Peptides against a protein of PDB entry 4CIC. Designs and how they scored, part 2

Target 1, 148 residues: chain A of PDB entry 4CIC
Amino acid sequence: KVSTKGHYGVQAMFDLAQHFGEGPVSLKSIAERQGLSEPYLEQLIAVLRKAGLVKSVRGAQGGYILAREPRDIKVGDIIRVLEGPIAPVESVSQDDPEHSLKFDFSVTKSVWEKVKKSIEEVLDSITLADMLKDAEEAQMAQGYMYYI
Target 2, 147 residues: chain B of PDB entry 4CIC
Amino acid sequence: KVSTKGHYGVQAMFDLAQHFGEGPVSLKSIAERQGLSEPYLEQLIAVLRKAGLVKSVRGAQGGYILAREPRDIKVGDIIRVLEGPIAPVESVSQDDPEHSLKFDFSVTKSVWEKVKKSIEEVLDSITLADMLKDAEEAQMAQGYMYY

## One batch from the design tools (peptide; made by RFdiffusion4, then SolubleMPNN)

Design b2_p25_4_s2
Fold by OpenDDE base, seed 1:
Structure b2_p25_4_s2 (fold): chain B 148 residues (1-148), chain C 147 residues (1-147), chain A 25 residues (1-25)
Amino acid sequence: as target 1 above (148 residues)
Amino acid sequence: as target 2 above (147 residues)
Amino acid sequence: SSVKKKKEEEKKKKEEELEKKLEEE
C-alpha cells in the first residue's frame, strides 16, 4: 500500500507539474489547491527538496518548483523518496529465524516479491508528464459533455 | 501492502495445500509448522471457512482441509477474503468531497487504480498449485546443492 | 455557528493526527 505521505506527495508534485514553467509557487497556494494542511505540506516539500525533486526559489516571489521536467520524474521516484523501497507486505517481524520452515517462507516471500516488482513497474511507467496528459484529456472530455 | 493477516492467511492456506489429499490437518500442526500462534490461526481459519476456502472435518482425526483443489484457489481469492478489496493507498479519509479539485483527485486516483489492477492481476495469476510447484522446484534446487 | 466550529475542530484534529503519523515514520 502507498501511505498517506506517498499519496499527498504525488498530489503536491502533480500541482508543481501543472505550474511548471510558470515560475515558483507558494506552499500556501499548493496547500489550498490540493486540500493539504500547510504544515504537512512543508514537511513533504522538505523531504522532496532534500531528495532533489523540488527546488526552493528565494525572493519576494519565492516558492517551489520542480527540480526536473515533469517527463523526468516518475511516480515511483516520488514514492521511493517519501516511503523508501516498496514493501508489498507490512513487515511481519520475521523475528523467529530458527524454525525449520525456511522453505515455506521462501515460496510465500516469492509471491510478495512478484507483487513488489509489479507495483514498481507500474509506478516507474508513470511520469508527471503522463499525469498532465491524462488531466488534459479528462478536461477535454468534461468540456465536450458540457457542449452536448 | 498486504497485511499480516493476509500474509499469514496465505501461509496457512499453503500449508493446507501441501497436505491436500492426505486428509484433515489439525490447527495445532499448522500453527507449529507455520510459526503462528494457535489462537491467531483459529481466527484466520474461521474467516477462510466462512468464505468457503476451507472445510472443517469432525471426528477423532478432525481438522481442516482445503475446500477446493490447490489449482482452484488463487492467492487473490485468499487476500480478498481476509482483507477485502485490494486498496493500493492507505485510506486517506477523502472526507472533503466539497473542494473544487475533483479533477486533480481524479488523475491521482487513476494512478492508484492502475497499481490496484496490477496487484490484482499478479495475485489472481498465482494459485496454491503454482506455489506448490515453486516449492518442489526450490526443494530440487536445494537437493542438487547437497550432492 | 456551533456546527461549523465542531467541523473546524475535527479538521484540526485530523491534521494533527496526520502530522503525528508523519513524525512517527
Scores: peptide ipSAE 0.021, ipTM 0.770, DockQ to the pose 0.013
Fold by OpenDDE base, seed 3:
Structure b2_p25_4_s2 (fold): chain B 148 residues (1-148), chain C 147 residues (1-147), chain A 25 residues (1-25)
Amino acid sequence: as target 1 above (148 residues)
Amino acid sequence: as target 2 above (147 residues)
Amino acid sequence: SSVKKKKEEEKKKKEEELEKKLEEE
């Protein structure tokens, strides 16, 4: 499962991708478009900036930009920055050290490793550029439905 | 993400698969082998029984058995019974329908739908019989490393 | 006026609960 943090992080990064090449975007404008609270977005952007996915621009037209081209940012990169490694199972809190037999039976573990690999392959196959293309195709399809 | 409930449910079902054809297994014995609390396992088994994946056997040698052959139970079936539909994202409460620009939501949704589909394909490709085979192969490989 | 204040308080509580969940993970 992707957390709410990962989900909103992908939305915020996609908004920055849509404005890539137009100059810096204010956090306020991203928050308004994506339906996020500005304080929550500030926390997300701080993490993304520290990871080098986003840059801050200072000045009268200050704000944020993607640090790399949309084609050079995978969805998997965003998720790993915000959530860490993709975990297919919620961490069973090892709080019961006595009865947590190390029997994460190699077979059950192998099932979750297959799920993990599959999620990673999907998220690493999708770039922000792919998402932009999909958005353009969806707009064109809607445009055609209004003209028919 | 699979919940802890889904994870332990797959372990309990796999334990029942390992004993398939040997007769009823007690919840106590499953709990001991899988490192689960007996009360927690009772809750899991109650859900699995209601879904028709497990049968209760009454008597002096009472307990639980798989309701179907291990080949006829997918990991995906177990997860769907315990957790419902595979959700790749935690349910963002759709409570603010007004400000989510429908378009950006659609592209992000398509990413999560691709992840969902990929998880479903993996979990529906693995049966309890496949897991039994993998366990036998792993035991054989360990047996060969001791020689 | 009163309904708006209640909605802002509920929004603030949801933000605090979300922040608390994010700190506990």
Scores: peptide ipSAE 0.019, ipTM 0.775, DockQ to the pose 0.014
Fold by OpenDDE base, seed 2:
Structure b2_p25_4_s2 (fold): chain B 148 residues (1-148), chain C 147 residues (1-147), chain A 25 residues (1-25)
Amino acid sequence: as target 1 above (148 residues)
Amino acid sequence: as target 2 above (147 residues)
Amino acid sequence: SSVKKKKEEEKKKKEEELEKKLEEE
């Protein structure tokens, strides 16, 4: 599962991708478009900036830009920055090391590792550029439905 | 993400699969083998029983059995019973229907639907019989390391 | 007026709960 932090982080990064090449975008404008609180977005952007996915631009037209081209940012990279490694299971308190030696735990662990790998493969296969393309295709499809 | 409930539910169902054909297994014995509290396991088994994945057997040798063969129970079936539909994102309060109309939400939603589909495909591809086979293969590999 | 204020308070409470979860992670 992706947390709310991961979800809104991808949404904010996608907003920055839509404006890539137009110059710095204010947090206020992202917050308004994406329906996020500005304080919450500041926290997300701070993490993304520290990870080098976003750059801050100072000045009268200050704000944020993607630090890389949309094609060079995977959804998986955003999620790993915001949430860390993809964990397929919520933290089962591994506190009993004696139970870790039970054979049954190894098989169940292998199931979750397969799920993890599958999630990673999907999220690493999708870039912000792919999302932009999907957006353009969806807009064209909606435009065609209005003209028919 | 699978919850602790889903994880332990799969573990308990796998224990029942390992004993499939041997007769009813007591909750106490499952709890001891799987490192679960008996009261927690009772709650899990109650849900699994209601969904028809587990049967209760009454009597002196009473307990629980799988309601189906291990090959006929997918990991995905267990997870859906315990957690409901696989949600790739934690419940983002979808409470603003107006935001659902924003184009940006449609694209992000499509990403999560792809993740959901991928998780479902993996979990629906693994049966309790596949897990039993993986267990046997791992035991053989450990046995060969001791010789 | 009262319904709008309640929705804003619920929104603010959800935001504070989200901020608190983000600080605990």
Scores: peptide ipSAE 0.021, ipTM 0.777, DockQ to the pose 0.014
Fold by OpenDDE base, seed 5:
Formats: structure tokens, C-alpha cells, sequence
Structure b2_p25_4_s2 (fold): chain B 148 residues (1-148), chain C 147 residues (1-147), chain A 25 residues (1-25)
């Protein structure tokens, strides 16, 4: 599962993608559009900035921009930055590695590795540019429904 | 993510698959082999039994068996029984349903739906029989490293 | 030993928290 942090991080990055080329966006404006608290968004943006996905711009019209073009940022890149490696299973407590479980754990582990790989392939196949295109297509489809 | 419940449920079902055709397996023996507490396993088995994936056998050699052949049980079936529908995102806290979730922008939702579908396809492509085969192949590969 | 008792209490507490999550579903 993608955490709330990963989910909101993708939303915040998508908001920055929608404003890409328009200049710096304030955290306040992102928070308002995405329904996030400003303090929570500040924490997300700090992580994303440290990872080099976002840049801070200083000045009177200061704020944040994408550090790369939307086509060069995968959803998988955002998730890995915010959550770390995609873990298909919630970490079973590491505590009892010793007993008879070695063999059965190998097969169950292989199932989860297949799930992990599949999630990675999907998330790495979707860029912020793909999301922008999907949003435009959805908005056009809604616009056409109002004209019919 | 698969929960601990889903993970241990798959382990318990795989243990039952390894003993399929040998008769009923005691919860105690499954718990010992799978490193689970017996009370926790009892809860898992109760859910799996109610879903018709496991059968209880009564008697002196009583215990549990798979209700279907290993080839007829997908990992996805086990996960859906134990966790419900595959949710790619952790549910944002129920407390403020009004404001935050409305802007589940159709686009972000579509990303998670693609992830969901991909997880479902993988889990529905793997049966307990496939897991048994993979275990046998792994055991043979380890056996060949010792010769 | 105090450490074994604490581990057993933590294990029991995790089992109770898991049981509670299972009852809330």
C-alpha cells in the first residue's frame, strides 16, 4: 500500500506539474488546492527538495518549482523518495529469523517480490507528464459532457 | 501493501498445501512450522474456514485441510478473504471525509487503480500449486549445490 | 529475566492489538 505520505506527495508534485513553467508556487496555494495542511506540506516539500525533485525559489514571488520536467519525474520516483523502497508486505517483525521458516519464507518472499516488481513497473511507467495528459483528457471529456 | 494478516494467511495456506492429501494438520503443527502463535493462527483459520478455503476435520487426528486443490486457490483469493479488496493506498484517516477526499482528483485515483489492477493480476496469477512447484524447484537447486 | 517478561508482554500486547483490529473489521 502507498502511505498517506506517498499519496499526498504525488498530489503535491502533480500540483507543481500543473504550474510548471508558470514560475514558483507558494506552499499555501498548493495546500489550499490539495486540501493539505501547510505544515504537513512543508515536511513533504522538504523531503522532495532534498531528493532533488523540487527546487525552492527565493524572493517576493518565492515558492517551489519542479526541479525537472514533468516527463522526467515518474510516480515511482516520488514514492521511493517519500516511502523508500516499495515494500509489498508490511514488515513482519524481524524478530525470529532462526527457525524452520527459511524454506517457506523463500517461496512466500518470491510472491511478494513479484508483487513488488509489478508495482514498480506500473509506478515507473507513469510520469507527471502522463498525469497531466490524463487530466487534460478528463477535463475535455467533462467539457464535452456539458456541451451535449 | 499486504498486511501481516495477509502474509501469515498465505504462509498458513501454503503449509496446508504442502500437506495436501496427507490428511488433517493440527493448528499447533502449522503454528510451529510457520512461527505463528496458535491463538493468532486460530483466528486466521477461522476466517479462511468461513470463506470456504479451509475445512476442519473432527476426530483424534483432527485438524485442518485445504477445502480445494492447491491449483484452485490463488494467492489473490487468500488476500481478498483476509484483507478484503486490494487497496493500493492506505485509507486516509476517516476523520475528515468531507474536505480532503473530495479532491481525489480523477488522475491520482487512476494511478492507484492501475496499481491495484497490477497487484490483482499478479496475485491472481499465482496459485498454491505454483508456490509448491517453486518450493520444489528451490529445494532441488539447493540439493544440487551440495552435490 | 525481566527482558523475557517484557518481550512476552510486548508479544501479548501486539496480539491484543491485532485481535482488536480483527474485531473492528
Amino acid sequence: as target 1 above (148 residues)
Amino acid sequence: as target 2 above (147 residues)
Amino acid sequence: SSVKKKKEEEKKKKEEELEKKLEEE
Scores: peptide ipSAE 0.022, ipTM 0.777, DockQ to the pose 0.037

## One batch from the design tools (peptide; made by RFdiffusion4, then SolubleMPNN)

Design b2_p27_3_s3
Fold by OpenDDE base, seed 2:
Structure b2_p27_3_s3 (fold): chain B 148 residues (1-148), chain C 147 residues (1-147), chain A 27 residues (1-27)
Amino acid sequence: as target 1 above (148 residues)
Amino acid sequence: as target 2 above (147 residues)
Amino acid sequence: SEEEEKKKKEEEERKKAKKEEALKREL
């Protein structure tokens, strides 16, 4: 599962992608558009900035920008930065590896590794540019529904 | 993410698959083999039984069996029974759908739906029979390392 | 008292549920 932190991180990064090339975006404006608390967004942006996905711009038109083009940022990159490696299973305390049949543990582990790989493949196949395109297509579809 | 409940549920179901056709397996024996507490396993088995994945057998050789053949039980079926629908994101309280740009919400939602679909496809592609086969292959590989 | 033991059990279950819910949120 993606955490709430990962979800809101993707939303904040997508908001920055929508404004990419328009200059720095204020945290306040992102928070207002995305329904996020400004303090929570500050924490997210601090992590994303440290990872080099977001850049802070100082000055009168200060704010945040994507550090890379939307096409060069995968959803998987955002999730890995915010949550770490994709874990398909919640960390089962391996408190008793001695009593579990080591073999059954290996087979169940292989199932979860397959799930992990599939999640990684999907999240690494989606860029912020793909999300922008999907957004444009959905806006066009809504525009056509208002003309019918 | 699969919960600890889902993980241990798959382990318990796999243990029952390994003993499929040998008759009823006691919860105690599953608990010992899988490193699970018997009370926790009782809770898992109760859910799996209610969903019709496991059958209780009564008598002196009483215990549990798979209710279906291992080939007819997907890992996805076990997870759906134990956890419900695969949710790719933790339930973000949709407390303010009015203030989120409805559009950004739709695009981010589509990403998570793609993740959900991929997880479902993987979990629905793996049966307990596939896990048994992977187990046999790994045992053979270990056997060949000892010779 | 039986009522204190019941309240302690409910508080342990509530702590367990909160710990399980917190563990679900940290994972």
Scores: peptide ipSAE 0.016, ipTM 0.754, DockQ to the pose 0.012
Fold by OpenDDE base, seed 3:
Structure b2_p27_3_s3 (fold): chain B 148 residues (1-148), chain C 147 residues (1-147), chain A 27 residues (1-27)
Amino acid sequence: as target 1 above (148 residues)
Amino acid sequence: as target 2 above (147 residues)
Amino acid sequence: SEEEEKKKKEEEERKKAKKEEALKREL
């Protein structure tokens, strides 16, 4: 499963992609458009900036921009930055030895590795540019429904 | 992600598949072989039984068996029984309205639906019979490395 | 003291509720 952190991170990065080339976007404006808490968005943007996916612009018109073109940022890159490696099974914390996965049966492990690979392939196949295109197509489809 | 419950459920069902046709297996023996707590396994088996994936056999040699052949049980069936529908995003509990997903942006939703579909396709492509075959192939490969 | 036993029981129930909430968040 993708965490709420991963979900909101993708939303924030997509908002920055929609404004790519228009200059710096304020966190306040992203928070308002995406229905996010501004303090929570600050934490997400700090992580994304440290990973080099986002740049901070200083000045009176300061804010954030994508560090790369939307085509050069995969959804998988955003998720890996926010959540780390895609784990197919929730890691039981090693601190409860009674609930520790004592027996990693090789066959069950191979099932979860197949799930992991499948998730990685999907997330690495989708760029922010693909998401922009999908949004434009959806907006055009809505526009055509109002003219019929 | 698959929960620990889903993971252990697949292990327990796979143990029952390995003994399919040999008669009823005790929860104690499954727990010992799979490194599971017996009380935890009782809870898993109760859910799996209620869903009709496992049958209880009563008597002195009582225990549990698969309710269907290993080929007729997908990994996806086990996961759906134990965890419910595959959710691509963790549901934030509605109890914190400040952390509620207020904006399901249609495009982000479509990304998660693609992830969901991909997980479902993988889990529904693997049966307990496929897992049995993979185990036999692995055991043969180990046997050939020792000769 | 009966009050210490009551506080200990409330703390155990609070730990149990937190473990159940953590288990519900981990599920």
Scores: peptide ipSAE 0.016, ipTM 0.743, DockQ to the pose 0.011
Fold by OpenDDE base, seed 4:
Structure b2_p27_3_s3 (fold): chain B 148 residues (1-148), chain C 147 residues (1-147), chain A 27 residues (1-27)
Amino acid sequence: as target 1 above (148 residues)
Amino acid sequence: as target 2 above (147 residues)
Amino acid sequence: SEEEEKKKKEEEERKKAKKEEALKREL
């Protein structure tokens, strides 16, 4: 499963994509639009900045921008930065050594590797530019429903 | 992510598939082979039995069997029984209503639905019979590395 | 009572602090 961190990270990155080319946006404005707490967003942005997906701009209009074009940022890149490698099974915390998933079962491991690969393929096939396009198409479709 | 429950459920069902046609197997024997605690396995088997994937056999050779042929049981069926619907995002527990994932964002929701569909397609493409075949092929390949 | 409400607030703050610390340990 994608964590809450991954989910909110994708939302924050999508907000930055919607404002790409308009200059730096404040964390406050992103938090308000995306329904995120500003302190939580600050932690997400710090990680994304360290990974080089986001850039901080200083000045009177200080804030954050995407460090790359929306077409050059995959959803998979955001998830890997925030969550690390896509794990198809929850790692049982090492705290119960009796219930450590002995992934030594080769066949069951192969099933989970197939799931992992499939998730990676999907997340690496979707860019922030694709998400922008989908948003525009959805807005157009809603606009047509109000005129009928 | 697949939970520990889903993972162990697939292991237990695969063990039952390996013994399909040999008669009922004891929970103890499954637990020993799969490295599971017997009490935990009993809980898993109770759920799988209620869903009609496993059958209990009573008698001197009492135990459990698959209720269907290995080819008629998908990995996706096991996961859906044990975990419910495949959720691509962790449901933030309702305990923080302020941080309830407002899945109302249509575009982000669409991304997760694509992930869900992809997981479902994979898990529904793999049967216990496919897993048996993969195990046989792996054993043959290991046998050839020793010669 | 005002004391029960104060105790409930302290317990909520302690739960928030523990969640924030748990979130910091998972990071």
Scores: peptide ipSAE 0.018, ipTM 0.739, DockQ to the pose 0.010
Fold by OpenDDE base, seed 5:
Structure b2_p27_3_s3 (fold): chain B 148 residues (1-148), chain C 147 residues (1-147), chain A 27 residues (1-27)
Amino acid sequence: as target 1 above (148 residues)
Amino acid sequence: as target 2 above (147 residues)
Amino acid sequence: SEEEEKKKKEEEERKKAKKEEALKREL
């Protein structure tokens, strides 16, 4: 699973992609458009900025921009920055790592590694540019349904 | 992500697959071999039994068996029984479902649906028989490194 | 009263700490 942090991180990065080339976007405006709390968004943006996916712009029209073009940012890059390596299983309670680790027989682990690889392949195949294109296609399809 | 419940459920079902055809296996022996607590395993097995993946055998040699051949049980079947539908995202905190759900723009949701589909395809491609074969191949490979 | 404001502040800080701990457990 992707965490709530990963989900909202992708949502915030997608909002910044929609405004790419329009200049810096305020955290307030992202928070309002994406239904996020401003303090939570500030924490997400701080991590994304440290990873070099987002840049802060200073000034009266200050805010945040994508640090790269939308085509150069994969969904997988955002998830890896926010969550680290994709873990296919929720952390088995570390309360007894010796007993739990001994019986993670190589075969059950191999199943989860196959799931991990498949998730990575999907998330690395989708860019913010692909998401922008899908949004435009969806808006056009909705626009056509209102004109018929 | 697969929950701890899904993970241990697959592990317990794989133990039952390794003993398939040998008769009923006690929960105690599964718990000992898989490093699971017996009470936790009892809860897992109860769900798996209700779903028809496991059968209980009564008697002095009572215990549990797979209800189907290992080739007829997918990893995806075990996960769906224990966790329900594969959710690619953790539940966004339901504290304001109306605000959070409104701005799950179709595009972000579509990304997660692609991830979901990919996970389902992988888990539905792996049977307990495939896992048994992989275990045998791994044991043979280890045996050949010691000779 | 000053005691009610102090109790409200402690309850807000306790809610904030619980939200931070919940966020840390989801990571």
Scores: peptide ipSAE 0.019, ipTM 0.748, DockQ to the pose 0.010

